# Peptides against a protein of PDB entry 3ZOQ: the designs that were tried, part 22

Target 1, 223 residues: chain A of PDB entry 3ZOQ
Amino acid sequence: QLLQDSWWNQLKEEFEKPYYQELREMLKREYAEQTIYPDSRDIFNALHYTSYDDVKVVILGQDPYHGPGQAQGLSFSVKPGVKQPPSLKNIFLELQQDIGCSIPNHGSLVSWAKQGVLLLNTVLTVRRGQANSHKGKGWERLTDRIIDVLSERERPVIFILWGRHAQMKKERIDTSKHFIIESTHPSPFSARNGFFGSRPFSRANAYLEKMGEAPIDWCIKDL

## One batch from the design tools (peptide; aimed at target 1 A131 R164 P188)

Design b2_p15_5_s3 (made by RFdiffusion4, then SolubleMPNN; from b2_p15_5, 8 letters changed)
Fold by OpenDDE base, seed 2:
Structure b2_p15_5_s3 (fold): chain B 223 residues (1-223), chain A 15 residues (1-15)
Amino acid sequence: as target 1 above (223 residues)
Amino acid sequence: SDAALEEEINREKGL
């Protein structure tokens, strides 16, 4: 499925660059020889669900979940029927504490994506059981460009940057136009050091309201 | 393009 026209206009030049062609050839080989996640049809789901113009909030992840059936091309999100990973459980705990949402019976964040929450990983693919296996292969250059074109957009964006990896992208964000919400990562190893109590959901909505935009309905309905 | 990549990957995988 082609990117929406709004993303195509922003990214078309990247797809013609040698680095992306090399990435593409690598991915073809990887998907042929290895079990790669997400499904090849789901690689760009973040861009499919949220157009360039519709982006209100960006939540950066590192790379997809590397277990069977987990990754669905959206950062932190898992397909329905999949056990919620520890970081996602903590996200929902913070969501409950922040704005009173119930914990959903699934881990799909598609409802956020459809409302303008770009759930972007910096690396969009991974080998089964091998976290960061596709690091440094070209994805970071494309996803950096995604951040850059959003930073260049006149309409403000809210960037939610959990943990050091995401926060390294702050240098690409024009903070004169855009808002940044930073905390430690929702991982069990870091959540108690600042993620819990950071209230990213209410803070994001407060910025949206200040901009005259509709807030995100962060509460996720059961399936 | 993204679509071309996804389609080609799927074709090569027999999907």
Scores: peptide ipSAE 0.099, ipTM 0.720, DockQ to the pose 0.027
OpenDDE base, seeds 1, 3, 4, 5: peptide ipSAE 0.031, 0.036, 0.075, 0.073; ipTM 0.690, 0.720, 0.714, 0.703; seeds 1, 4 fail the geometry check

Design b2_p15_5_s4 (made by RFdiffusion4, then SolubleMPNN; from b2_p15_5, 7 letters changed)
Fold by OpenDDE base, seed 1:
Structure b2_p15_5_s4 (fold): chain B 223 residues (1-223), chain A 15 residues (1-15)
Amino acid sequence: as target 1 above (223 residues)
Amino acid sequence: SEEEEERQINEEKGL
């Protein structure tokens, strides 16, 4: 099956719907005719690394990076050996100021994903050099369903919503059960307007501790 | 706005 059991049980009905079949056919053409990121086997990496039951924190992004070798199917994350994008650099700056982590020599957030941080993009594919080129093609409906089934989960989740695009998903989140951490986007265009000093990492861990869960080790080791 | 943020994110990705 496409996904591990816990996510498959939550999402299997979506994959049978016409919108997803149309998306799939579109993607077949795109991957055949264009350079599409991430690699097709990496599209669902966020769900591969973090099971439905193991989700502790969600961090929402817009869509994948569109340069060669960058995207690895995780929001804000880049493969080792790739220059850190500006937003990711700002994320690490805030991480350093928030909880004292050193700036890593790479941009891979896989260590977060393995600890239960779902690094989800709203749109899961992109054409090379064309930011958000797969907007409105069906991914948003699937990723909205991912948010919905997490919101419906009895065990609480922490949603970190950077910027207005991510914050538009608040209406789908049951705040009687789940926690939301909001700030401006880490982009250089917005980070100084509220992202810096927002301390999302320590705040997330404080909620996890309150829930009796193990905190996230946010510090990323060098490779 | 959301649209302005999208533009900014898209522009940043091109850097």
Scores: peptide ipSAE 0.615, ipTM 0.948, DockQ to the pose 0.568
OpenDDE base, seeds 2, 3, 4, 5: peptide ipSAE 0.602, 0.614, 0.614, 0.614; ipTM 0.946, 0.948, 0.947, 0.948

Design b2_p15_6 (made by RFdiffusion4)
Pose (drawn by RFdiffusion4):
Structure b2_p15_6 (pose): chain A 223 residues (1-223), chain P 15 residues (1-15)
Amino acid sequence: as target 1 above (223 residues)
Amino acid sequence: EEEEEDEQIASEDGE
């Protein structure tokens, strides 16, 4: 068993399939022969921090950060102590305009994960310095199933879909139950074309309050 | 334009 019960009960059949076993064998070799991020112990951190039952909001990313000391097994977040990349700086600028939070002295979003924000990348590993190097190796098949089981959940889930690749997942989400907040990506190329001013954080909290759920405290505290 | 944006994102992730 690789995940806590709430998730394992939804996903155990996927981990038994040939595609996962092939992916696992490729990763055992690659972690021994080269530099793979995030650290192997951190691959499933988004699901360890945020159980299936506790998921309030899902923020979809693509692949992990590919530099040293960055990736934590979470979308968009970085380990404390490293420089915040441009897209993450833009996420904090929008958070400041929307909610009013000060800009933090680190980029870790673990606080969000502990409050029910699933920071799910669609690809869970990457070779150092080589973006999208683990594309098509089997992670998409698993993360599509993670999206499927969340879409099947009775209690509604709020999906935040930034950019074109994340928005492609709308087909897998049952919008008769679930909420979608979508905009352009926070990358500097696209942040001033819709992401800025979109107010995703207060909008997510409004959906939660309508359902009688506690809102997310989005502000990140300095370390 | 989509390709340029993807490439920009990939570059950013390495900073």

Design b2_p15_6_s1 (made by RFdiffusion4, then SolubleMPNN; from b2_p15_6, 8 letters changed)
Fold by OpenDDE base, seed 1:
Structure b2_p15_6_s1 (fold): chain B 223 residues (1-223), chain A 15 residues (1-15)
Amino acid sequence: as target 1 above (223 residues)
Amino acid sequence: MEEEEEEAINREQLL
């Protein structure tokens, strides 16, 4: 099967729907004719690293990085050895100010994913050098369903929604069960307008502790 | 502001 059991049980019906079959056929052409990111094997890495049952925190991104070697199927994350994008640098600056973590020498957020931080983009593929090139092709319908099934889950989830694009998904989240942490986007264009000082990491851990769950170790070790 | 965030994400990926 395409996904591990916990996600497959939640999403299997989506993969049978016409929209996803059309998306799949589009992607087959795109990967054959264009340079598409991430690697096709990495598209669902967010769901591979973080099972449906293990999700503690969700961080929403827009779409993958569109430069060579950057995207690894996790929102905001870049492969080791890749220069940290400006938004990711600002994420690490806030992490340092919030909870005292050192700035890591790489941009991989895999350690968060392995602890139950679902690093989900709303669109899961992109053409090289063409941001949002796969917007409106069917990914948003699948990723909306991912948000929906998490919202329906009895065990609470923490949603970290940076910027307006992510915050538009708030209507899909049952705030009677789930917690939302909102701020401006970590981008250099918006970070000074509320992202810096928002302390999303300590706030997320405070909610986890209140729920009787183990906090996230947000500090990333050097490689 | 949505355009600024989309542009911001898009520009960051070009850098």
Scores: peptide ipSAE 0.078, ipTM 0.776, DockQ to the pose 0.749
OpenDDE base, seeds 2, 3, 4, 5: peptide ipSAE 0.071, 0.071, 0.072, 0.072; ipTM 0.774, 0.775, 0.769, 0.774; seed 2 fails the geometry check

Design b2_p15_6_s2 (made by RFdiffusion4, then SolubleMPNN; from b2_p15_6, 8 letters changed)
Fold by OpenDDE base, seed 3:
Structure b2_p15_6_s2 (fold): chain B 223 residues (1-223), chain A 15 residues (1-15)
Amino acid sequence: as target 1 above (223 residues)
Amino acid sequence: MEEEEEKAFAEEQGL
């Protein structure tokens, strides 16, 4: 089975559709002929770490980091030992200012994922050194379905939508049930225009508490 | 608009 039962029940029909079969065949060629990130076993790590029922928060990214050893199948996250990319550094700066967390000595967000933070990219693979190289190849249809099935869920979800790319998915989210936190992207090019001071972490936890759910421990321990 | 943020995220990976 490709996914754990909770996600498989929601997504199994997608994997049988022609678009995904074509995507899979494309990916087989890409992984054989090119250096593709993340490792093929890590593509669905966001769904592996966070079950459908356990999703509390969604953080949408664009596509994986395209440098060696960076991507681990989680949006914005990098493997331990990898230098923190600029957007991730800004995320940690906002985390520190928002709720007082220390800046971790690594960039792995796995601890968030294990607590119910779905770290989902809209595109789940990339060629080495070629950002957006797998855009428009079928991933967006699958990840749109992930958003849709979460939107259809009765138990509320908090969607954190940084930047315009993520915010375009707002139309797929039932705001009568779900909560949206929007700001500019954490990128150095946009962070000062609204990301800094947006306090997404405390706002998410405040909403979780109102729902009677346990808050996320956003503070990341050093390794 | 979207393309600018896409480029920004792409460019930051080279920093």
Scores: peptide ipSAE 0.203, ipTM 0.810, DockQ to the pose 0.607
OpenDDE base, seeds 1, 2, 4, 5: peptide ipSAE 0.037, 0.200, 0.044, 0.162; ipTM 0.724, 0.811, 0.758, 0.801; seed 4 fails the geometry check

Design b2_p15_6_s3 (made by RFdiffusion4, then SolubleMPNN; from b2_p15_6, 12 letters changed)
Fold by OpenDDE base, seed 3:
Structure b2_p15_6_s3 (fold): chain B 223 residues (1-223), chain A 15 residues (1-15)
Amino acid sequence: as target 1 above (223 residues)
Amino acid sequence: SLAAEEEAYNQEQLL
């Protein structure tokens, strides 16, 4: 099966729906005719690293990085050896100011994912050099369903919503059960308008502690 | 606007 059991149980019906079959056929053509990121085997890495039941925190992104070797199927994350994009650099700056973590020598957020941080883009593929090229092709319906099934979960989730794109998903989140941390986007174009100083990492851990759950070790070790 | 934010993120990837 495409996904591990916990996510498969939540999403298996989506994969049988016409919209996803159409998306799949589109992607087959795209991967055959264009350079598409991430690698097709990495599209669902966010769900591979973080099971449905193990999700503690969700960080929503837009779509994958569109440069060679960057995207690894996790929002904001880049493969080791890849230069950290500006937004990611700002994320690490806020991490440093918030909880004192050193700036890592790489941009992989896999360690967060393995701890229950779902690093989900709303669109999961992109053409090389063409940002947002797969917007409106069906991914948003699947990723909306991911948000929905998490919202329906009894065990609380913390949603970190950076910027307006992510914040549009707020209406799908049952705030009677779940927590939302909002700020401007970490992009250099918006970070100084609210992202810096928002302290999302300590705030997330404060919620986790309140729920009696283990906090996230947000600090990333060098490779 | 949403479009402006998306464009900003898109542009940063080119830096």
Scores: peptide ipSAE 0.163, ipTM 0.820, DockQ to the pose 0.608
OpenDDE base, seeds 1, 2, 4, 5: peptide ipSAE 0.128, 0.134, 0.112, 0.124; ipTM 0.810, 0.810, 0.801, 0.804

Design b2_p15_6_s4 (made by RFdiffusion4, then SolubleMPNN; from b2_p15_6, 9 letters changed)
Fold by OpenDDE base, seed 5:
Structure b2_p15_6_s4 (fold): chain B 223 residues (1-223), chain A 15 residues (1-15)
Amino acid sequence: as target 1 above (223 residues)
Amino acid sequence: REAEEEAAINAEKGL
């Protein structure tokens, strides 16, 4: 898949590495033999919507939703017309409590992505009905590199790390330059243990304002 | 701990 020049310049060397070639060969087989999500054209949507230079905020997810029509290549996001998954509902509840946004009638976070919110999963594909089925196949190495090149960037980034899986990436982030917002995961299993009331949206905007950057309009319009 | 979170996330996605 063709990436924007800004990302290509940062990642081109990864695509030539054996691990990525093996990943690509695996994915070719998987997409041919199984139902894989997202659509192959949507795998890199996070990078398509948010250029390397335009990244203001990173929100890390685990892997795509594995149901029909759900995944759109953005962490936590679902295509319009798709029922909002529980974690996403909780994200919107926190958004409402944090900054007063209404709950949108859809689950698409594309408006965030277009404003510089990199909605990155650590694993970028999944088999239908098999959560995290592509774990350990090479995506983590690429997405670690994405984190690394953002960490190396001079212009500060805000990393929102929900849950322990995302927080394990903290060691890759230069906290002398970048801001980290940590809480429990928005999942119903963990949201009450610290995600609710964590106010990641207002906190992110406060950092952006401190840096002299335009805040994110986190409020999502209905479709 | 990570495995527990992963299991929870995976379970959620199955809903």
Scores: peptide ipSAE 0.464, ipTM 0.913, DockQ to the pose 0.609
OpenDDE base, seeds 1, 2, 3, 4: peptide ipSAE 0.456, 0.437, 0.424, 0.460; ipTM 0.910, 0.905, 0.902, 0.911

Design b2_p15_7 (made by RFdiffusion4)
Pose (drawn by RFdiffusion4):
Structure b2_p15_7 (pose): chain A 223 residues (1-223), chain P 15 residues (1-15)
Amino acid sequence: as target 1 above (223 residues)
Amino acid sequence: DEELEDEEIAHEKGE
């Protein structure tokens, strides 16, 4: 068993399939022969921090950060102590305009994960310095199933879909139950074309309040 | 434009 019960009860059948076993064998070799991010112990951190039952909001990313000391097994977040990349800086600028939070002295979003924000990348590993190097190796098949089981959940889930690749996943989400907040990506190329001013954080909290759920305290505290 | 955006996003992750 690789995950806590709430998730294992939804996903155990996927981990038994040939594609996963092939992916696992490729990763055993690559972690031993080269530099793979995030650290192997951190691959499933989004699901460890945010159980299936506790998921309030899902923020979809693509692949992990590919530099030393960055990736934590969470979309968009970085380990404390490293420089915040441009897209993450833009996420904090929008958070400041929307909610009013000060800009933090680190880029870790673990606080969000602990409050029910699933920081799910669609690809869970990457070779150092080589973006998208683990594309098509089997992670998409698993993360599509993660999206499927969340879409099947009775209690509604709020999906935040930034950019084109994340928005492609709308087809897998049952919008008769679930909420979608979508905009352009926070990358500097696209942040001033819709992401800025989109107010995703207060909009997510409004959906939660309508359902009688506690809102997310989005502000990140300095370390 | 889509290729440029993807390339810039991929580059940002290395900073």

Design b2_p15_7_s1 (made by RFdiffusion4, then SolubleMPNN; from b2_p15_7, 8 letters changed)
Fold by OpenDDE base, seed 5:
Structure b2_p15_7_s1 (fold): chain B 223 residues (1-223), chain A 15 residues (1-15)
Amino acid sequence: as target 1 above (223 residues)
Amino acid sequence: DLAAEEAAIAAEKGL
């Protein structure tokens, strides 16, 4: 079984569809002929760490980091020992300013994922050094379905939508049930235009508390 | 602006 039962039940029909079969065949070629990130075993890490039922918060990214050793199968997250990318640094700066967390000495967001933060990229693979190289190949249809099934869930979800790309998914989210936190992207390109000071972490926890759920411990321990 | 955002995100991922 590739996915946890809760996700499998939601997504199993997608894997039988032609688009996913085509995607799978493409990926087989890509992984054989190119250096693709993340490791094929890590593609679905977001779903591995956070079950469908356990999702409290969704943070959408675009596609994986395309440098060696970076991508962890989680949006914005990098493996321990990897230099924190600029957007991630800004995320931690906002985290510090928002709720007082120290900046961790690593970039792994696995602790968030384990608490119910689905760190989902809209595209789940990338060629080395070629951002968006797997855009439009079928991942978006699957990840749209992931958003859809979460939107259809009765138990509320908090969607954190940084930047316009993520915000394009807003139309798929039933705002009568779910909460959306929007700001500009944490990228240095846009962070000063609204991401900084947006306080997504405290706002997310405020919603969780309102729902009677345990807040996320957003603070990340050093390794 | 979307294209610019996507390009900026793409650019930083290689750093």
Scores: peptide ipSAE 0.443, ipTM 0.913, DockQ to the pose 0.739
OpenDDE base, seeds 1, 2, 3, 4: peptide ipSAE 0.436, 0.425, 0.439, 0.441; ipTM 0.912, 0.912, 0.913, 0.916

Design b2_p15_7_s2 (made by RFdiffusion4, then SolubleMPNN; from b2_p15_7, 10 letters changed)
Fold by OpenDDE base, seed 2:
Structure b2_p15_7_s2 (fold): chain B 223 residues (1-223), chain A 15 residues (1-15)
Amino acid sequence: as target 1 above (223 residues)
Amino acid sequence: EEEELERAFNEEKGL
């Protein structure tokens, strides 16, 4: 099976549906004929690092980085040794101002994922150098279902929605059970319009504490 | 604004 048991139990029906089979066939061709990111083994890393039951926080991204060696199957995250993209740099700036963390010397957010931060892109693959090249091919239907099954979960989740694309998913979230933290996107073009000063990290931890859960250690150690 | 943000985000990923 593609996923660990906790996610498989929630999503197995999706993988049998025609839309996903068509997506899969498309991806087979793409990976054979083009350079596709991330590595096919890393497509579901967000679900591998963070089980369905362990999800505490969700951070939504759009689609993977499309440069060589960047994408590691986690939203906003880059592999160690990769230069931090501007949006990620702004995320770390906000992290520093919010809760005093030092800016790490790498861009890997795996430590967040291992603590229950689901770093989910709405589209999980991309062709090299062609942003959004796999938009509308079926990933959005699967990732919508991921949001849905989390929304239906009794144990509360915190959804961090940066920018309009992520915020379009708000209608799928049961706010009677779950919490939403919204701001503008961390992109340099929007960060000064609300992202900076939004303090999503401390706010997320405040919700976790209210729920009786352990907070996230958002500070990232240097490698 | 949204289009500009999207373009900026996409360009950022190409760095």
Scores: peptide ipSAE 0.035, ipTM 0.715, DockQ to the pose 0.828
OpenDDE base, seeds 1, 3, 4, 5: peptide ipSAE 0.034, 0.035, 0.034, 0.031; ipTM 0.708, 0.725, 0.721, 0.713; seed 4 fails the geometry check

Design b2_p15_7_s3 (made by RFdiffusion4, then SolubleMPNN; from b2_p15_7, 11 letters changed)
Fold by OpenDDE base, seed 4:
Structure b2_p15_7_s3 (fold): chain B 223 residues (1-223), chain A 15 residues (1-15)
Amino acid sequence: as target 1 above (223 residues)
Amino acid sequence: MEAEEEAAYNQEKLL
C-alpha cells in the first residue's frame, strides 16, 4: 500500500476517488515529460516520517522547493548539503531566539518529523523552476482531507500556521479541541511583521506539556 | 496581502 497503516486507514477512500486518479495520471505524465520535485518516492515523506497517531504538531507549507536537490517531501526542509533557503534561515533564527538552539549546518527537518512534527505542504509536487505549477490539480483536496482527519482526531494537535496561505486552513480545524499558533510567514518579506518574536517552538512545547505529552526537541544537531 | 506572501515565498524559491 502507498501509506503506512495509520494514514491508510484515514485516507484510503481518497485514493479511490476520481480526483485523485486524475491527479495520479497527471503526475505520471509530468514525471515522464518534465523535471518534477520532489522525487516521486519522496512525495509522501511527511506521512512516512510521522504516522497519523504520532502527529503532535503540524507545520503547513505551500508547495515544494523547485530547485535541484532541495525538496525532500517535507515543508520548509531541504536535503543535507543544500543551502538553506531564506525562510528556513529565518526559522532557525527564531528557533535560536526562542529556545536557544544553535543554527544547524544543514536544512533537514527530518528530526522534527521523527518526533511527531508533520511537515505538510498543501501541494506536494512542483515543476522545476515553476512555483505553484501543480496548484489546483487535486493535491489541495487530499491535503485538506489530511487536515480534516487530524481535526477529527480525539487526541489534540498543535497547528503552526505561518502566513495567510496556511491560516486559510484554520476554518477546517476544530479549535475547541486543537491548538493554533499563528504568525506572519518566515519569509524575509514578512518575518519582521510578526514571525520574529512569535516563539512558536516554546509555545508548541508549552501546549504539549499541558496535554501531558513529551515536548519536541526542536534543536537540530549538525551532520 | 495573501498573494503577496505567496508571491514573496515563490520569489524566494527562485533565489
Scores: peptide ipSAE 0.308, ipTM 0.851, DockQ to the pose 0.619
OpenDDE base, seeds 1, 2, 3, 5: peptide ipSAE 0.265, 0.273, 0.273, 0.286; ipTM 0.835, 0.836, 0.837, 0.843

Design b2_p15_7_s4 (made by RFdiffusion4, then SolubleMPNN; from b2_p15_7, 9 letters changed)
Fold by OpenDDE base, seed 3:
Structure b2_p15_7_s4 (fold): chain B 223 residues (1-223), chain A 15 residues (1-15)
Amino acid sequence: as target 1 above (223 residues)
Amino acid sequence: MEEEEEKAYNEEKGL
């Protein structure tokens, strides 16, 4: 699978490391023996839609949705025609309250990705019906490197860190160069404890404007 | 607390 040149230049050394080769061999077995999500061609969709140089915002997720047809290689995003998961519904509710966007009739965040929002899960694959089944298998080392190379980038990045899992990555982010927006997770179990009213979308755009960059059009058009 | 958020999101992913 060909990554964009900008990501390849940043990550090529990782793909030659033993841990990634072991991960790759594990994934070959998993995809052959189990139902794994997303489709193998979609694993790196976050990097496909958003080049290293084009990253403006990062939104960290945990691992893919593990139901049929849901995951499309982007954190929190679901393929068109898929019912919006509760956390995604809450994301759209906050989006509406924050900047007045309508609730879209689908759950695809591809339009964000195309504008420079890196929708990165820390673990990029999952077994059907088994959340975190590929945790600790090597993905975290690669995705940590993705965070690291973005942190090392001179051009500032905005990191949106919802919940504690994402916030554990703060130590990897040079806050002298980069901006962090933190709140509780959009999950129904945590959203009322700080996610709602956190206004991450307007805050992100405010930082982009201060940097002289075009803001993100966070509003998602119906399909 | 972290485990609860992860667990809650994991349960959501199964819906």
Scores: peptide ipSAE 0.186, ipTM 0.810, DockQ to the pose 0.714
OpenDDE base, seeds 1, 2, 4, 5: peptide ipSAE 0.034, 0.045, 0.091, 0.044; ipTM 0.712, 0.758, 0.785, 0.753

Design b2_p15_8 (made by RFdiffusion4)
Pose (drawn by RFdiffusion4):
Structure b2_p15_8 (pose): chain A 223 residues (1-223), chain P 15 residues (1-15)
Amino acid sequence: as target 1 above (223 residues)
Amino acid sequence: ASLETFLEERRLAGL
């Protein structure tokens, strides 16, 4: 068993399939022979921090950060102590305009995960310095199933879909129950074309309040 | 380093 019960009960059949076994064997070799991010112990951190039953909001990303000291097994977040990349800086600028939070002295979003925000990348590993290097190796098949089981959940889930790749997942989400907040990506190439001013954080909290759920405290505290 | 950051941000923008 690789995950806590709430998730295992939804995903155990996927981990038994040939594609996962092939992916696991490739990663055992690559972690021994080269530099793979995030650290192997951290691959499933989004699901460890945010159980299936506790998921309030899902923020989909693509692949982990590919530099030393960055990826934590969470979308968009970085380990404390490293510089914040441009897209993450833009997320904090939008958070400041929307909610009013000060800009933090680190980029870790673990607080969000502990409050029910699933920071799910669609690909969970990457070779150092080589973006998208683990594309098509089996992670998409698993993360599509993760999205499927969240879409099948009775209690509604709020999905935040930034950019074109994340928005492609709308087909897998049952919008008769679930909420979608979508905009352009926070990358500097696209942030001023819809992401800025989109107010995704207050909009997510409004959906939660309508359902009688506690809102997320989005502000990140300095370390 | 600047070119790599540039290309990565362009990639994330879906361009």

Design b2_p15_8_s1 (made by RFdiffusion4, then SolubleMPNN; from b2_p15_8, 8 letters changed)
Fold by OpenDDE base, seed 2:
Structure b2_p15_8_s1 (fold): chain B 223 residues (1-223), chain A 15 residues (1-15)
Amino acid sequence: as target 1 above (223 residues)
Amino acid sequence: EEAEIAELERRRAGL
């Protein structure tokens, strides 16, 4: 099976639907003819690192980084040894101001994923150098279903929605049961308009503590 | 950590 059991039980029906088969055939052509990111084995890394049951927090991104060696199947995250993208730098600046964490010497958010932070992009692939090149091809339908099954889960989830694109998913979230943290996007174009000072990390941990759950250790160790 | 990485690698599937 493509996913670990907890996600497969929630999503297996999607993979049999025509839209996903069409997406898959498109992706096969794209990976054969173009440079596509992430590596095909890394597409579902967010679901591999964070089981359905272990999700505590969701951070929504749009689509993967489109430069060489950057994308690792996790929203905002980059592989070790890769220069931190501007949005990620701003995330770490906010993290430092919010809860006092040091700026890490790398951009991997795997430590968050392992603690139950689902680092989900709404579109899971991209063509090299072409942001949003795989928009509207079927990924959004699958990732909407991911949001839906999390919203339907009894155990509460915290959704961190940075910017308008992520905030459009709010209609799919049962806010009577789940918590939403909203701000402008960490991008240099928007960060000063509300992302900085939004304190999403401390706010998320405050909700987790209220639920009787272990907080996230957001501080990232150097490699 | 190595065991977890190995488990992740086993779960990674291509198209």
Scores: peptide ipSAE 0.078, ipTM 0.750, DockQ to the pose 0.022
OpenDDE base, seeds 1, 3, 4, 5: peptide ipSAE 0.076, 0.057, 0.046, 0.024; ipTM 0.743, 0.727, 0.714, 0.650

